# Designs tried in a protein design run: peptides against a protein of PDB entry 3NZW. Part 198

Target 1, 212 residues: chain A of PDB entry 3NZW
Amino acid sequence: TTTLAFRFQGGIIVAVDSRATAGNWVASQTVKKVIEINPFLLGTMAGGAADCQFWETWLGSQCRLHELREKERISVAAASKILSNLVYQYKGAGLSMGTMICGYTRKEGPTIYYVDSDGTRLKGDIFCVGSGQTFAYGVLDSNYKWDLSVEDALYLGKRSILAAAHRDAYSGGSVNLYHVTEDGWIYHGNHDVGELFWKVKEEEGSFNNVIG
Target 2, 222 residues: chain B of PDB entry 3NZW
Amino acid sequence: QFNPYGDNGGTILGIAGEDFAVLAGDTRNITDYSINSRYEPKVFDCGDNIVMSANGFAADGDALVKRFKNSVKWYHFDHNDKKLSINSAARNIQHLLYGKRFFPYYVHTIIAGLDEDGKGAVYSFDPVGSYEREQCRAGGAAASLIMPFLDNQVNFKNQYEPGTNGKVKKPLKYLSVEEVIKLVRDSFTSATERHIQVGDGLEILIVTKDGVRKEFYELKRD

## One batch from the design tools (peptide; made by RFdiffusion4, then SolubleMPNN)

Design b2_p24_3_s1 (from b2_p24_3, 16 letters changed)
Fold by OpenDDE base, seed 5:
Structure b2_p24_3_s1 (fold): chain B 212 residues (1-212), chain C 222 residues (1-222), chain A 24 residues (1-24)
Amino acid sequence: as target 1 above (212 residues)
Amino acid sequence: as target 2 above (222 residues)
Amino acid sequence: QENFILDYFNALKETAKNSVGYRT
C-alpha cells in the first residue's frame, strides 16, 4: 500500500493506490483505500484491510452522531482523536492500521492527522503511509511547494503514488485522487497504473529504466 | 501447538452479470488427503434473493451462514418484512466476521445477488471482514488457479483490439448467463484437474429477479 | 503455486487467532 496526503495553498491532496495482497498473492487491484467519512472528511487506509475499513466506517458513524448531537460537523482533531482513542483501547490486541484523517473545517482549515494502531496521533502537513511510503516521499519531497497550483498538486500526488506503484510490489492497481477544500472533498478519478505509467513516461520522458 | 482450525478444501466462484449473479461451489469436502464427502453443498440460498458461501473451515463456514440467515430473519422482524438489500447484507456480514476479529472465522466468504437497481452483484470478504463489490471472485483451494482466468475472461484483462498495437483495450461488456455458466464449468473442470481438493460435483446458484435457480454438474471423482 | 487462502490459513494455523486478512 501507498497512501499520501499533503496540505498546500489550495487545500489538501489525498492520493492512494488500490492493491491488496495476501502474501505474494494480489488479492485485489481495486480496493477503495479512501473512506469518505462525510463530505468534508476523508480517511485513508494502510495495513490490515478489515481493521481500517471497519474502524474508519465506525468512525464515520461516530462523526455522524456528533453532528446529530452537537448540530455541527465534527472537527478533524476530534474525529482523529476518536479513532486514536479507539485503537489505543485495542493496543496489543494486534490491530494493524496506518491511517490519515483529512478534512476541512472553518475552525481548523485544511487539516491532516496521522493515526496508527500503535497509538500515535500526529498533526502534520505531509504524510506518506504504507509499504511504498518511502518511494512516494522521494517524489513528493522533491517537488513539494506550498504554493503549488491545484493542478500541479493533483499531479504531484498522482505522480508520487505512481512512483511507489512502480517500485513497491505491494502497491499498484490504480491511483485514486482527491482534492479537499473548504467546500468539501472532490474526487479526481481512478487512474489505472498500467495506462498512467506509459502516459507519464511519454509526457515527462521519465522512467527511462523501462524499455517500451 | 494447538490449532483450532481445520481445512475442508473446496472452491467457490462468483460472477455478476447485468441482471443476474452466479455463485458456484464444488461439493467436495476433505480433511488433509481424505475425502469426507463427495456431496456437501456449500452455497446456500439465504432468502431475500441472496446466496452465500463461506469456504475454508467448514464448521466456521456453516456457523457464519447460520448467523447470517438468522440476521435476515431478525431484519424482517425489526423492519416490517423489508427485503434486505445486498449492500446491507454485505455490511452485516462484515460485522459478523469482524465480531470475531481476534478468533476469526477461517473462511473466504462470497455473496451474490442483485443490487437495488436490479444489477448483478458479487461481494467478497476476507476472513476478518474486509469486503468489496466485484464483477467476479474465486475463493478457496483453487482460487489462485481460477482468478487469473476470470481476470482474462470476465474483465478482459490483457486483451486488446486487434491491429491497435496494444493501444486499445478490449471493451468491457456483460456476459450472458449462458456464457457465465460456461466459464464457471470450465473453471471448475480445469481446477479439478490440477487440485486434489476440488472435484466430485459442481453446484451453481443463479440469482435473477425471478429468484434463485440451482444447477448441478458432475466433476471428476478422483 | 499454492492458493493464497491456503497460505493464509497455514500462516493462521501458526499464529492462530492473531492473524489478519488482506493487507493494504
Scores: peptide ipSAE 0.338, ipTM 0.803, DockQ to the pose 0.134; fails the geometry check
Fold by OpenDDE base, seed 2:
Order: structure tokens, then C-alpha cells, then sequence
Structure b2_p24_3_s1 (fold): chain B 212 residues (1-212), chain C 222 residues (1-222), chain A 24 residues (1-24)
């Protein structure tokens, strides 16, 4: 798995691969590793598919309850804290989760929290999470700047996942791409790695370790 | 060392069509290298036009299916005989599976039916309840043999239009029920040849707007 | 009987530690 999220002048970019594995078996190439909690809030999945899918769906329910009770959308901080508190209660039980809670509220603006099953909760501007995270960081860190255009930021997110898909055997399938703004998240499509790879290689003159 | 799980072998697969879905399974049940039964159905009509199979450890599979059937019953009681949608069924099954997260049902679960728009739907589950809607899925002993075939023949992976120098992929299209049945039969006949835990019989449940139809075919018995 | 129960619980613990599901 490779997931990433980063803040920039235009909001948040979220990009993820879509491969799931069971050992050496590719269980799926089409896993949705972004959970759309509400129109303004996303969760990403890395680790155990069921753990992430189950508890982030549960989180969605908790967020909705908050909205009903408080008559306002839950903050990203509060949403991430709910999840963090939950997984901490299960500490030692064997949950495997590496998640990013990404969203926008008027109070917070664009916000990213990293939450994992060890109980770690971190607010930050850039996170890559998963077995391919180091590959993604290699591209992302090299090209990141706050002043990226939306177009460039989207491409950078997509390109970083592509790099990870190329080098990490446990990442691949496709890139799902999101842009989060004050108006909510926008889905920017599913990009098959096979097609994307050759396109990028040709356009950039990159990936020269592969002969076309 | 104590192992709480058995393995009863077998293979299942689901394929979604445009206005139908198919869930098929062999009827062989084994323990180790011994055939327990040559006809033990493992694909079930659960009502509300939902078919289900949980393949792996048969005791766990049967338990899960029974629990789901009971869930369907209670859903009707609680919601004035409302039909359980396939997506709601999938969510329910997730909870059944994840409820045993720390002592999982040792099964690969697939359900098939029609979505609320009348389109074919197949959902697959891992042992602890992650699930995904897919056009096709193989599960069980010969899944590794069949799934690549389905990728190629249902999703047209690695196929290109002739004369395009590999530039144009074969377009996706729905398969007819007849085409799907052929693929299912070919899948299981091939799997039977290469896997000792697959064989004896093939039962196919076809879900349409008119209900569930069953077909049976003989497989090799060696 | 006690040994069986202990073995069973140990097996359950090991099963819980070993992820049987898909990984993302």
C-alpha cells in the first residue's frame, strides 16, 4: 500500500494506490483505500483492510452522530481523536491501521491527521503511509512546495503514488486522486497504473530503468 | 499444536452481468486428502434474491450462512418485510465477520444478487470482513488458478484491439448469461484438472429479476 | 482438560496475532 496526503496553498491532495494482498497473492487491484466519511472529510487505509474499513466506517457513523447532536460538522481534530481513542483501547489486540484523516472545517481549514494502531496521532502537512511510503516521499519531497498550483499538486500526488507502485511490490493497480477544498472533496478519477506509467514515461522521459 | 481450523477445500466464483449475477461452487468436500462428500452444496439462496457462499472451513461457512439467513429474517421482522438490498446485506455480513475479528471465520465469502438499479452485483469478503463490489471473484482452493482467467475473460485484462499495436484496450462490455455460464464451466473444468480439492459437481445459481435459478453440471470425480 | 483449554487459548491468541485478512 501507498497512501499520501499533503497540504498546499490550494487545499489538500490525497492520493492512494488500490492493491490489496494476502502474502504474495494480489487479492485485489481495485480496493478503495479512501473512505469518504462525509463531503468534507476523508479517511485513508493502510494495514489490515478489514480493520481500516470497519473502523473508518464506524468513525463515519460517529461523525454523523456528532453532526446531529451538535448541529455542526465535526472537526478534523475531533474525528481523528475519536479514531485514535478507539484504536488505543484495542492496543495490543492486534489491530493494524495506518490512516490519515483529511478534511476541511471553517474553524481548522484544510487539516491532516495521521492515526495508527499504535496510538500515534499526528497533525502535519505531509504524510506518506504504507509499504511504499518511502518511494512516494522520494518523489513528493523532491517536488513539494506550498505554492503548487492545483494542477501541479494533483499531478505530484499522482506521480508520487506511481513511483511507489513501480518500486513497491505491494502497491499498484490504480491511483485514486482527491482534492480537498473548503467546498469539500473532489474526486479526480481512477488512473490505471499500467496506462499511467507509459504515459508519464513518454511525457517526462522518466522511468529509464524500463525499456519501452 | 492445536489448530482450531479445518480446510474442506472447494472453489467458488461469482460473476456479475448487466441484469443478472452468477454464483457457482463445486460440490466436493474434503478433509486433508480424503473426499468426505461428492455432493455437498455450498452456494445458498438466502432470500431476497441474494445468494451466498462461504468457502474454506465448512463448519465456519455453514455457521456464517445460517447467521446471515437469520439476519435476513430479523430484517423483515424489524422493517415491515422490506427487501434487504445487496449492499445492505454486504454491510451486515461485514459485521458478522468482524464480530469474530479475533477468532475469524476461516472462509472466503462471496454474495451475488442485483443492486437497487437491477444490475448484477458480486461482493467478496476476506475472513475478517473487508469487502468490495466486483464484476467477478474466485474464492477457495483454486482461486489462484481461476482469478487470472476471469481477469482476462470478464474484465478483458491484457487484451487489445487488433491492429492498434497495443495502443487500444479491448473495450469493456457485459457478458450474456450464456457466455458467463460457459466461462464458469470452463473455469471449473480447468480447475478440476489441476487441483485435487475441486471436482465432482458444479452448482450454479443464477440471480435475475425473476428469482434464483439453479443449474448443475457433472465434474470429474477422480 | 486444563492443558487442552490452555492450548486452545494459546491457539486463539496466535490466531489473533496472525492477520488472516487482506492487507492494504
Amino acid sequence: as target 1 above (212 residues)
Amino acid sequence: as target 2 above (222 residues)
Amino acid sequence: QENFILDYFNALKETAKNSVGYRT
Scores: peptide ipSAE 0.361, ipTM 0.817, DockQ to the pose 0.070; fails the geometry check
Fold by OpenDDE base, seed 1:
Structure b2_p24_3_s1 (fold): chain B 212 residues (1-212), chain C 222 residues (1-222), chain A 24 residues (1-24)
Amino acid sequence: as target 1 above (212 residues)
Amino acid sequence: as target 2 above (222 residues)
Amino acid sequence: QENFILDYFNALKETAKNSVGYRT
């Protein structure tokens, strides 16, 4: 798995691959690794598919309950804290989760929290999470600027996942891309890695390790 | 050393069509190298036009299917005989599976039916409850043999339009029920030849708007 | 009976150590 999220002048970019594995077996190429919690809040999954899918869906329910009780959308800080507290209760039980909670509230602005099953909760501007995270960081860190245009930021997110899909055997399938703004998240499509790779190679003149 | 799980072998396969879905399974039940039964059905009509199979350890599979059937029953009691949708069924099964997260059902689960728009639907689950809607899925002993075949023949992976030098992919299209049945039969006959845990009989459940139809075919018995 | 119980719990521990399910 490779997931990433980063803040920039235009909000948040979230990009993820879609491969699931069981050892050397590719279980799926079409996994939805972004969970849409509400129109302003996204969760990403890395680690155990069931752990992430189950508990982030549960988190969605908790966030909805908050909205109903408080008559206000939950903050990204509070949402991530709920998940963090939950996984901490299961510490040592064997949950495997590496998640990012990404959202936009008027109070916080664009916000990203990293939450994992070890009990770590971090706020930050840039996170890559999964077995391919180091490959994604290589591209993302090299090209990241706060002042990126929305177009360039979307491309950078997509391009970083592509790099990881190329090098990490546990990442691949397609790139799912999101842009989060004050008005909520916008889905920017599913991009098959097989087609995207050749397009990017041709346009950039990159991936010269592959002769084409 | 004691192992709480058995492995009863077998293989299951689901394929979604445009207005139908198919879930098929062989009828062989085996332990190690001994055939326990040549006809032990593992694909079940659970009501509300939902068919289900949980392949792997048969005791766990049977338990899971029974729990789901009970869930359907209680859903009717609690919601004035409302039909359980296939997506809601999938969510319910996730909770059944994840409820045993720390002592999982040792099964690969597939359900098939029609979505609320009348389109064919197949959902597959890992042992602990992650699930995905797909056009096709193979599970069980011969899944590794069949799934690549389904990728090629249902989703047309690695197929291109002639004369395009590999630049134009074969377009996706729904298969007819006859085409799907043929693919299922070919898959299981092939798997039977190469895997000792697959054989004896093939039971296919076809879900349409008119209900569930069953078909049976003999497989190799060696 | 005691041996069976111990074997069972040992098997459960081993099962818990091994990740079951799909990985992302």
Scores: peptide ipSAE 0.357, ipTM 0.803, DockQ to the pose 0.073; fails the geometry check
Fold by OpenDDE base, seed 4:
Structure b2_p24_3_s1 (fold): chain B 212 residues (1-212), chain C 222 residues (1-222), chain A 24 residues (1-24)
Amino acid sequence: as target 1 above (212 residues)
Amino acid sequence: as target 2 above (222 residues)
Amino acid sequence: QENFILDYFNALKETAKNSVGYRT
């Protein structure tokens, strides 16, 4: 798995691959590793598919309850804290989760929290999470700047996942791409890695280790 | 040391069509190298036009299916005989599976039916309840033999339009029920040739708006 | 070919029962 999220002047970009594995077996090439918690919050999945899917769906229910009780949308901080508190209760039980909770509230602005099953909760501007995270960081860190246009930011997210998909055997399938703003998240499509690879190679003149 | 899990072999396969879905399974039940039964159905009509199979350890599979059937009954009791939708069924099954997160059911679960728009639907589950809606899925002993075949024949992976120099992918299209049945039969006959835990019989449940139909075919009995 | 499900449960038996399922 490779997931990433980063803040920039235009909000948040979230990009993820779609491969799930069981050892050497590719279990799926079409996993939805972004959980749409609500129209304004996204969760990402890395680690155990069931752990992430189950608890982030549960988180969605908690966020809805918050909205009903408080008559306002939950903050990204609070949403991520709910999840963090939950996984902390299971610390040592063997949950496997590397998640990012991403959203944009008027109070907080664009906000990303990393939450994992080790009990870590971090607020930050850039996170790559998964077995391919170092490959993604290699591209993302090299090209990131706050003042990216939305178009460039989307491309950078997509391109970073592509790099990871190329080098990490546990990442691949497709890139699912999101842009998060104050108005909510916008889905920017599913990009097959095979097709995307050749397109990028041609347009950039990159990936020269592969002969076309 | 005690092993709580057995392995009863077998293989299951789900394929969604445009207005139908198919869930098929062989009828062989085996332990180690001994055939326990040549006809032990593992695909079940659970009501509300939902068919289900949980393949792997038969005891766990049967338990899970029974729990789900019971869940359907209670859903009717609690909601004035409202039909359980396939997506709601999938969510329910997730909870059944994840409820045993720390002592999982030794099964690969597939359900099939129609979604609320009348489109064919197949949902597959890992042992602890992650699930995904897919056009096709193989599970069980010969899943590794069948799934790549389904990728190629249902989803047309690695197929291109002739004369396009690989630039145009073969377009996706729905398969007819007859075509799907042929693929299922070919899948299982092929798997039977290469896997000792697959064989004897093939039971296919076809879900349409008119209900569930069953078909049976003989497989090799070796 | 290798049965990924069997491999999964074999791993489960040899390791912690809480480390299961598909990995992302």
Scores: peptide ipSAE 0.335, ipTM 0.802, DockQ to the pose 0.146; fails the geometry check

Design b2_p24_3_s2 (from b2_p24_3, 15 letters changed)
Fold by OpenDDE base, seed 2:
Structure b2_p24_3_s2 (fold): chain B 212 residues (1-212), chain C 222 residues (1-222), chain A 24 residues (1-24)
Amino acid sequence: as target 1 above (212 residues)
Amino acid sequence: as target 2 above (222 residues)
Amino acid sequence: QFNYILDYFEALKATAKASVGYRT
């Protein structure tokens, strides 16, 4: 798995691969590793598919309850804290989760929290999470700047996941791409790695380790 | 060392069509290298036009299916006989599976039916309840043999339009029920040839707007 | 008999710790 999220002048970019594995078996190439908690909040999943899918869906319910009770959308901080508190209660039980909770509220602005099953909760501007995270960081860190255009930021997110998909055997399938703004998240499509790779290679003259 | 799980072998396969879905399974049940039964159905009509199979450890599979059937029953009681949608069924099954997260049902679960728009739907689950809607899925002993075949023949993976030098992918299209049945039969006949835990019989449940139909075919018995 | 029960629980714990399911 490779997931990433980063803040920039235009909000948040979230990009993820779509491969799931069971050992050496590719269980799926089409997993939705971004869980749309609500129109304003995204959760990413790395680790145990069921753990992430189950608890982030549960988180969505908790967020909805908050909105009903408080008559206000939940903050990204609060949403991530709910999840963090939950997984901490299960500490030692064997949950496997590496998640990012991403959203844009008026109170907070664009916000990313990293939450994992060890109980770690971190706010930050850039996170890559998963077995391919180092590959993604290699591309992302090399090209990141706050002042990226939305178009360039989207491409950078997509391109970083592509790099990880290329090098990490446990990442692949497709890139799912999101842009998060104050108005909510916008889905920017599913990009098959097979097609995307050759397109990028041709356009950039990159990936020269592969002969086309 | 103590192992609470058994493995009863077998293979299951789901394919969604445009306005139908199929869920098929062989009827062989084994323990170790011994055939317990040559006809033990493992694909079930659960009501509300939902068919289900949980393949792996049969005791766990049966338990899960029974629990789901009960869930359907109670859903009707609580919601004035409202039909349980396939997506809601999938969510319910997730909770059944994840409820035993720390002592999982040792099964690969697939359900099939029609979505609320009348389109064919197949949902597959891992042992602890992650799930995904897919056009096709194989589960069980011969899943590794069948799934690549389905990728190629249902989703047309690695197929290109002739004369395009591999630049134009074969377009996706729905398969007819007849085509799907052919693929299912070919899948299981091939799997039977290469896997000792698959064989004896093939039962196919076909879900349409008119209900659930069953078909049965003989497989090799060796 | 107590040892048997203990062994059973230990086995269950071991099973609970087993890696099961899909990984992302």
Scores: peptide ipSAE 0.367, ipTM 0.804, DockQ to the pose 0.063; fails the geometry check
Fold by OpenDDE base, seed 3:
Structure b2_p24_3_s2 (fold): chain B 212 residues (1-212), chain C 222 residues (1-222), chain A 24 residues (1-24)
Amino acid sequence: as target 1 above (212 residues)
Amino acid sequence: as target 2 above (222 residues)
Amino acid sequence: QFNYILDYFEALKATAKASVGYRT
């Protein structure tokens, strides 16, 4: 798995691959690794598919309950804390989760929290999470600027996942791309890695390690 | 050695069509290298136009199916006999599976039916409850043999239009029920030839707006 | 006797749990 999220002048970019594995077996190439918690809040999944899918869906329910009780959307900080507290209760039980909670509120602005099953909760501007995270960081860090245009930021997110998909055997399938703004998240499509790779190679003159 | 899990073999597959879905399974049940039964159905009509199979350790599979059937019953009691939708069924099954997260059901679960728009739907689950809606899925002993075949024949993976030098992919299209049945039969006959845990009989449940139909075909009994 | 069986059973469950799910 490779997931990433980063803040920039235009909000948040979230990009993820879609491969699931069971050992050497490719279980799926079409997994949705972004959980749409609400129109303003996204969760990403890395690690155990069931752990992430189950508890982030549960988180969505908790967020909805908050809205009903408090008559206000939950903050990204509070949502991430709920998840963090939950996984902490299960510490040592064997949950496997590397998640990012990304969203926008009036109080916080665009916000990203990293939450994992070890109990770590971090606020930050840039995170790559998963077995391919170092490959994604290599591309992302080399090209990241706060002042990226939305178009360039979207491309950078997509391109970083592509790099990871190329080098990490446990990442691949497609790139799912999101842009989070003050008006909520916008889905920017599913990009098949096979087609995307050749397109990028041709247009950039990159991936010269591959003959074709 | 002590092991709470067994492996009863078998194979299942689901394919969604435009206005139908099929869930098929062989009828062989084995333990180790011994055939326990040549006809032990593992695909079930659970009501509300939902068919289900949980393949792997049969004891766990049967338990899960029974729990789901019971869940359907209680859903009707609690919601004025409302039909359980396939997506709600999938969520319910996730909770059943994840409820045993730390002592999982040793099964690969597939359900099939129609979504709320009348389109064919197949959902597959890992042993602990992650699930995805897909056009096709194979599970069980011969899944590794069948799934690549389904990728090629249902989703037309690695197929291109002739004369395009591999530049134009074969377009996706729904398969007819007849085409799907042919693919299912070819899948299982082929799997039976190469896997000892698959064979004896093939039972196919076809879900349409008119209900669930069953078809049966003989497989090799070796 | 009971504790031994319980411990072994729990260990088996833990092992099985770790090897059955899909990974992302």
Scores: peptide ipSAE 0.355, ipTM 0.800, DockQ to the pose 0.068; fails the geometry check
Fold by OpenDDE base, seed 1:
Structure b2_p24_3_s2 (fold): chain B 212 residues (1-212), chain C 222 residues (1-222), chain A 24 residues (1-24)
Amino acid sequence: as target 1 above (212 residues)
Amino acid sequence: as target 2 above (222 residues)
Amino acid sequence: QFNYILDYFEALKATAKASVGYRT
């Protein structure tokens, strides 16, 4: 898996691959690794597919309950804390989760929290999470600027996942891309890695380690 | 050593069409290299036009299917005989599976039916309840033999339009029920030739708006 | 031949609280 999220002047970019594996077996190429919690809040999945899918769906329910009880959307800080508290209760039980909770509230602005099953909870501007994270960081860190245009930021997120899909055998399938703004998240499509790779190679003159 | 699990072999396969879905399974039940039964059905009509199979350890599979059938029953009690939708069924099965997250059911689960728009639907589950809607899925002993074949023949992976130098993919299209049945039969006959845990019989459940139809075909018995 | 189910549960038999299933 490779997931990433970063803040920039235009909000948040979230990009993820879609591969699931069981050892050397590719179990799926079409996994939805972004859970849409509400129109302003996203969760990403890395680690155990069932652990992430189950508990982030549960988190969605908790966030909805908060909204119903408090008559306002839950903060990104509070949502991430709920998940963090949950996984901490299961510490040592064998849960495997590397998640990012990304969203926008008026009081917080665009916000990203990293939460994992080890009990770590971090707020930050840039995170890459998964077996391919270091490959994604290589591209993302090299090109990241706060002042990126929305178009450039979207491309950078997509391009970083592509790099990880290229080098990490456990990442691949497609890139799912999101842009989070003050008006909520916008889905920017599913991009098959097989097609995207050759397109990017041709347009950039990159990936020269591959001849074809 | 503590070993609560057996392995009864077998293979299952689901394919969704435009207005139908198919879930098929062989009828061989084995332990190690010994055939326990040549006809032990593992694909079930669970009501509400939902068919289900949980392939792997038969005891766990049967338990899971029974629990789901019971869930359907209680759903009717609680919701004035409302039909359980396939997507709701999938969510329910996730909870059944994940409820045993720390002592999982030793099964690969597939359900098939129609979505609320009348389109064919196949959902597959890992042993602990992650699930996905797909056009096709193979599970069980010969899944590794069949799934690549389905990628090629259902999802048209690695197929391109002639004369385009690999630039234009073969367009996705729904298969007819006849085409799907043929693919299923070819898959299982081929798998039977190469895997000792697959054979004896093939039972296919076809779900349409008119209900569930069953077909049976003989497989190699050696 | 690969059996993803078998691999998951072989690990489980070795470790009672081991994580199983698909990995992302």
Scores: peptide ipSAE 0.324, ipTM 0.787, DockQ to the pose 0.139; fails the geometry check
Fold by OpenDDE base, seed 5:
Structure b2_p24_3_s2 (fold): chain B 212 residues (1-212), chain C 222 residues (1-222), chain A 24 residues (1-24)
Amino acid sequence: as target 1 above (212 residues)
Amino acid sequence: as target 2 above (222 residues)
Amino acid sequence: QFNYILDYFEALKATAKASVGYRT
């Protein structure tokens, strides 16, 4: 798995691959590793598929309950804290989760929290999470700047996941891409790696280690 | 060392069509190298036009299916005999599986039916309850033999239009029920040849708007 | 998938805390 999220002048970019594995077996190439919690809040999945899918869906329910009770959308801080508290209660039980909670509230603006099953909760501007995270960081860090245009930021997110899909055997399938703004998240499509790779190679003149 | 799990072998396969879905399974049940039964059905009609199979450790599979059937029953009681939708069934099964997250059901679960728009639907689950809707899925002992075949023949992976130098993919299209049945039969026939845990019989449940139909075919009994 | 599950169960034989299922 490779997931990433970063803040920039235009909001938040979230990009993820779609491969699931069971050892050497590719279990799926079409896993949805972004959970759409509400129109303004996203969760990403890395680690155990069931752990992430189950508890982030549960988180969605908790966020909805908050909205109903408080007549206001839950903050990204509070949503991430709920998840963090939950996984902390299961500390030592064997949960495997590396998640990012990304969203927008008027109070916080665009916000990203990293939450993992070790009980770590971090607010930050840039995170890559998963077995391919270092590959993604290599591309992302090399090209990131706050002043990226939305177009360039979307491409950078997509391109970083592509790099990880190329080098990490446990990442691949497709890139799912999101842009989070004050108006909520926008889905920017599913990009099959089998096609995206060759397109990027041709357009950039990159990936010259592979003969076309 | 305590090992609460067995492996009863077998293989299951689901394929969704446009307005139908199929879930098939062989009828062989084994332990190690011994055949326990040549006819032990593992694909079940659970009501509300939902068929289910949980393949792996048969005791766990049976328990899970029983729990789901009971869930369907109580859903009717609690919701004025409302039909359980396939997506709701999938969510329910996730909870059943994840409820035993720390002592999992040793099974690969597949359900098949029609979605609320009348389209064929197949959902597959890992042992602890992650699930995904797919056009096709093989599970069990010979899944590794069958799944690549399904990728190629159902989803037309690695197939391109002739004369395009691999630049134009073969277009996706729904398969007819007859085509799907052929693929299922070929899959299990081939799997039986290469895997000792697959064979004896093939039971196919076909779900349409008119209900569930069952078909049975003999497999090699070696 | 099942081979991995089998490996998992073999591992589970060793530890009740062994994780099973798909990895992302």
Scores: peptide ipSAE 0.334, ipTM 0.792, DockQ to the pose 0.130; fails the geometry check

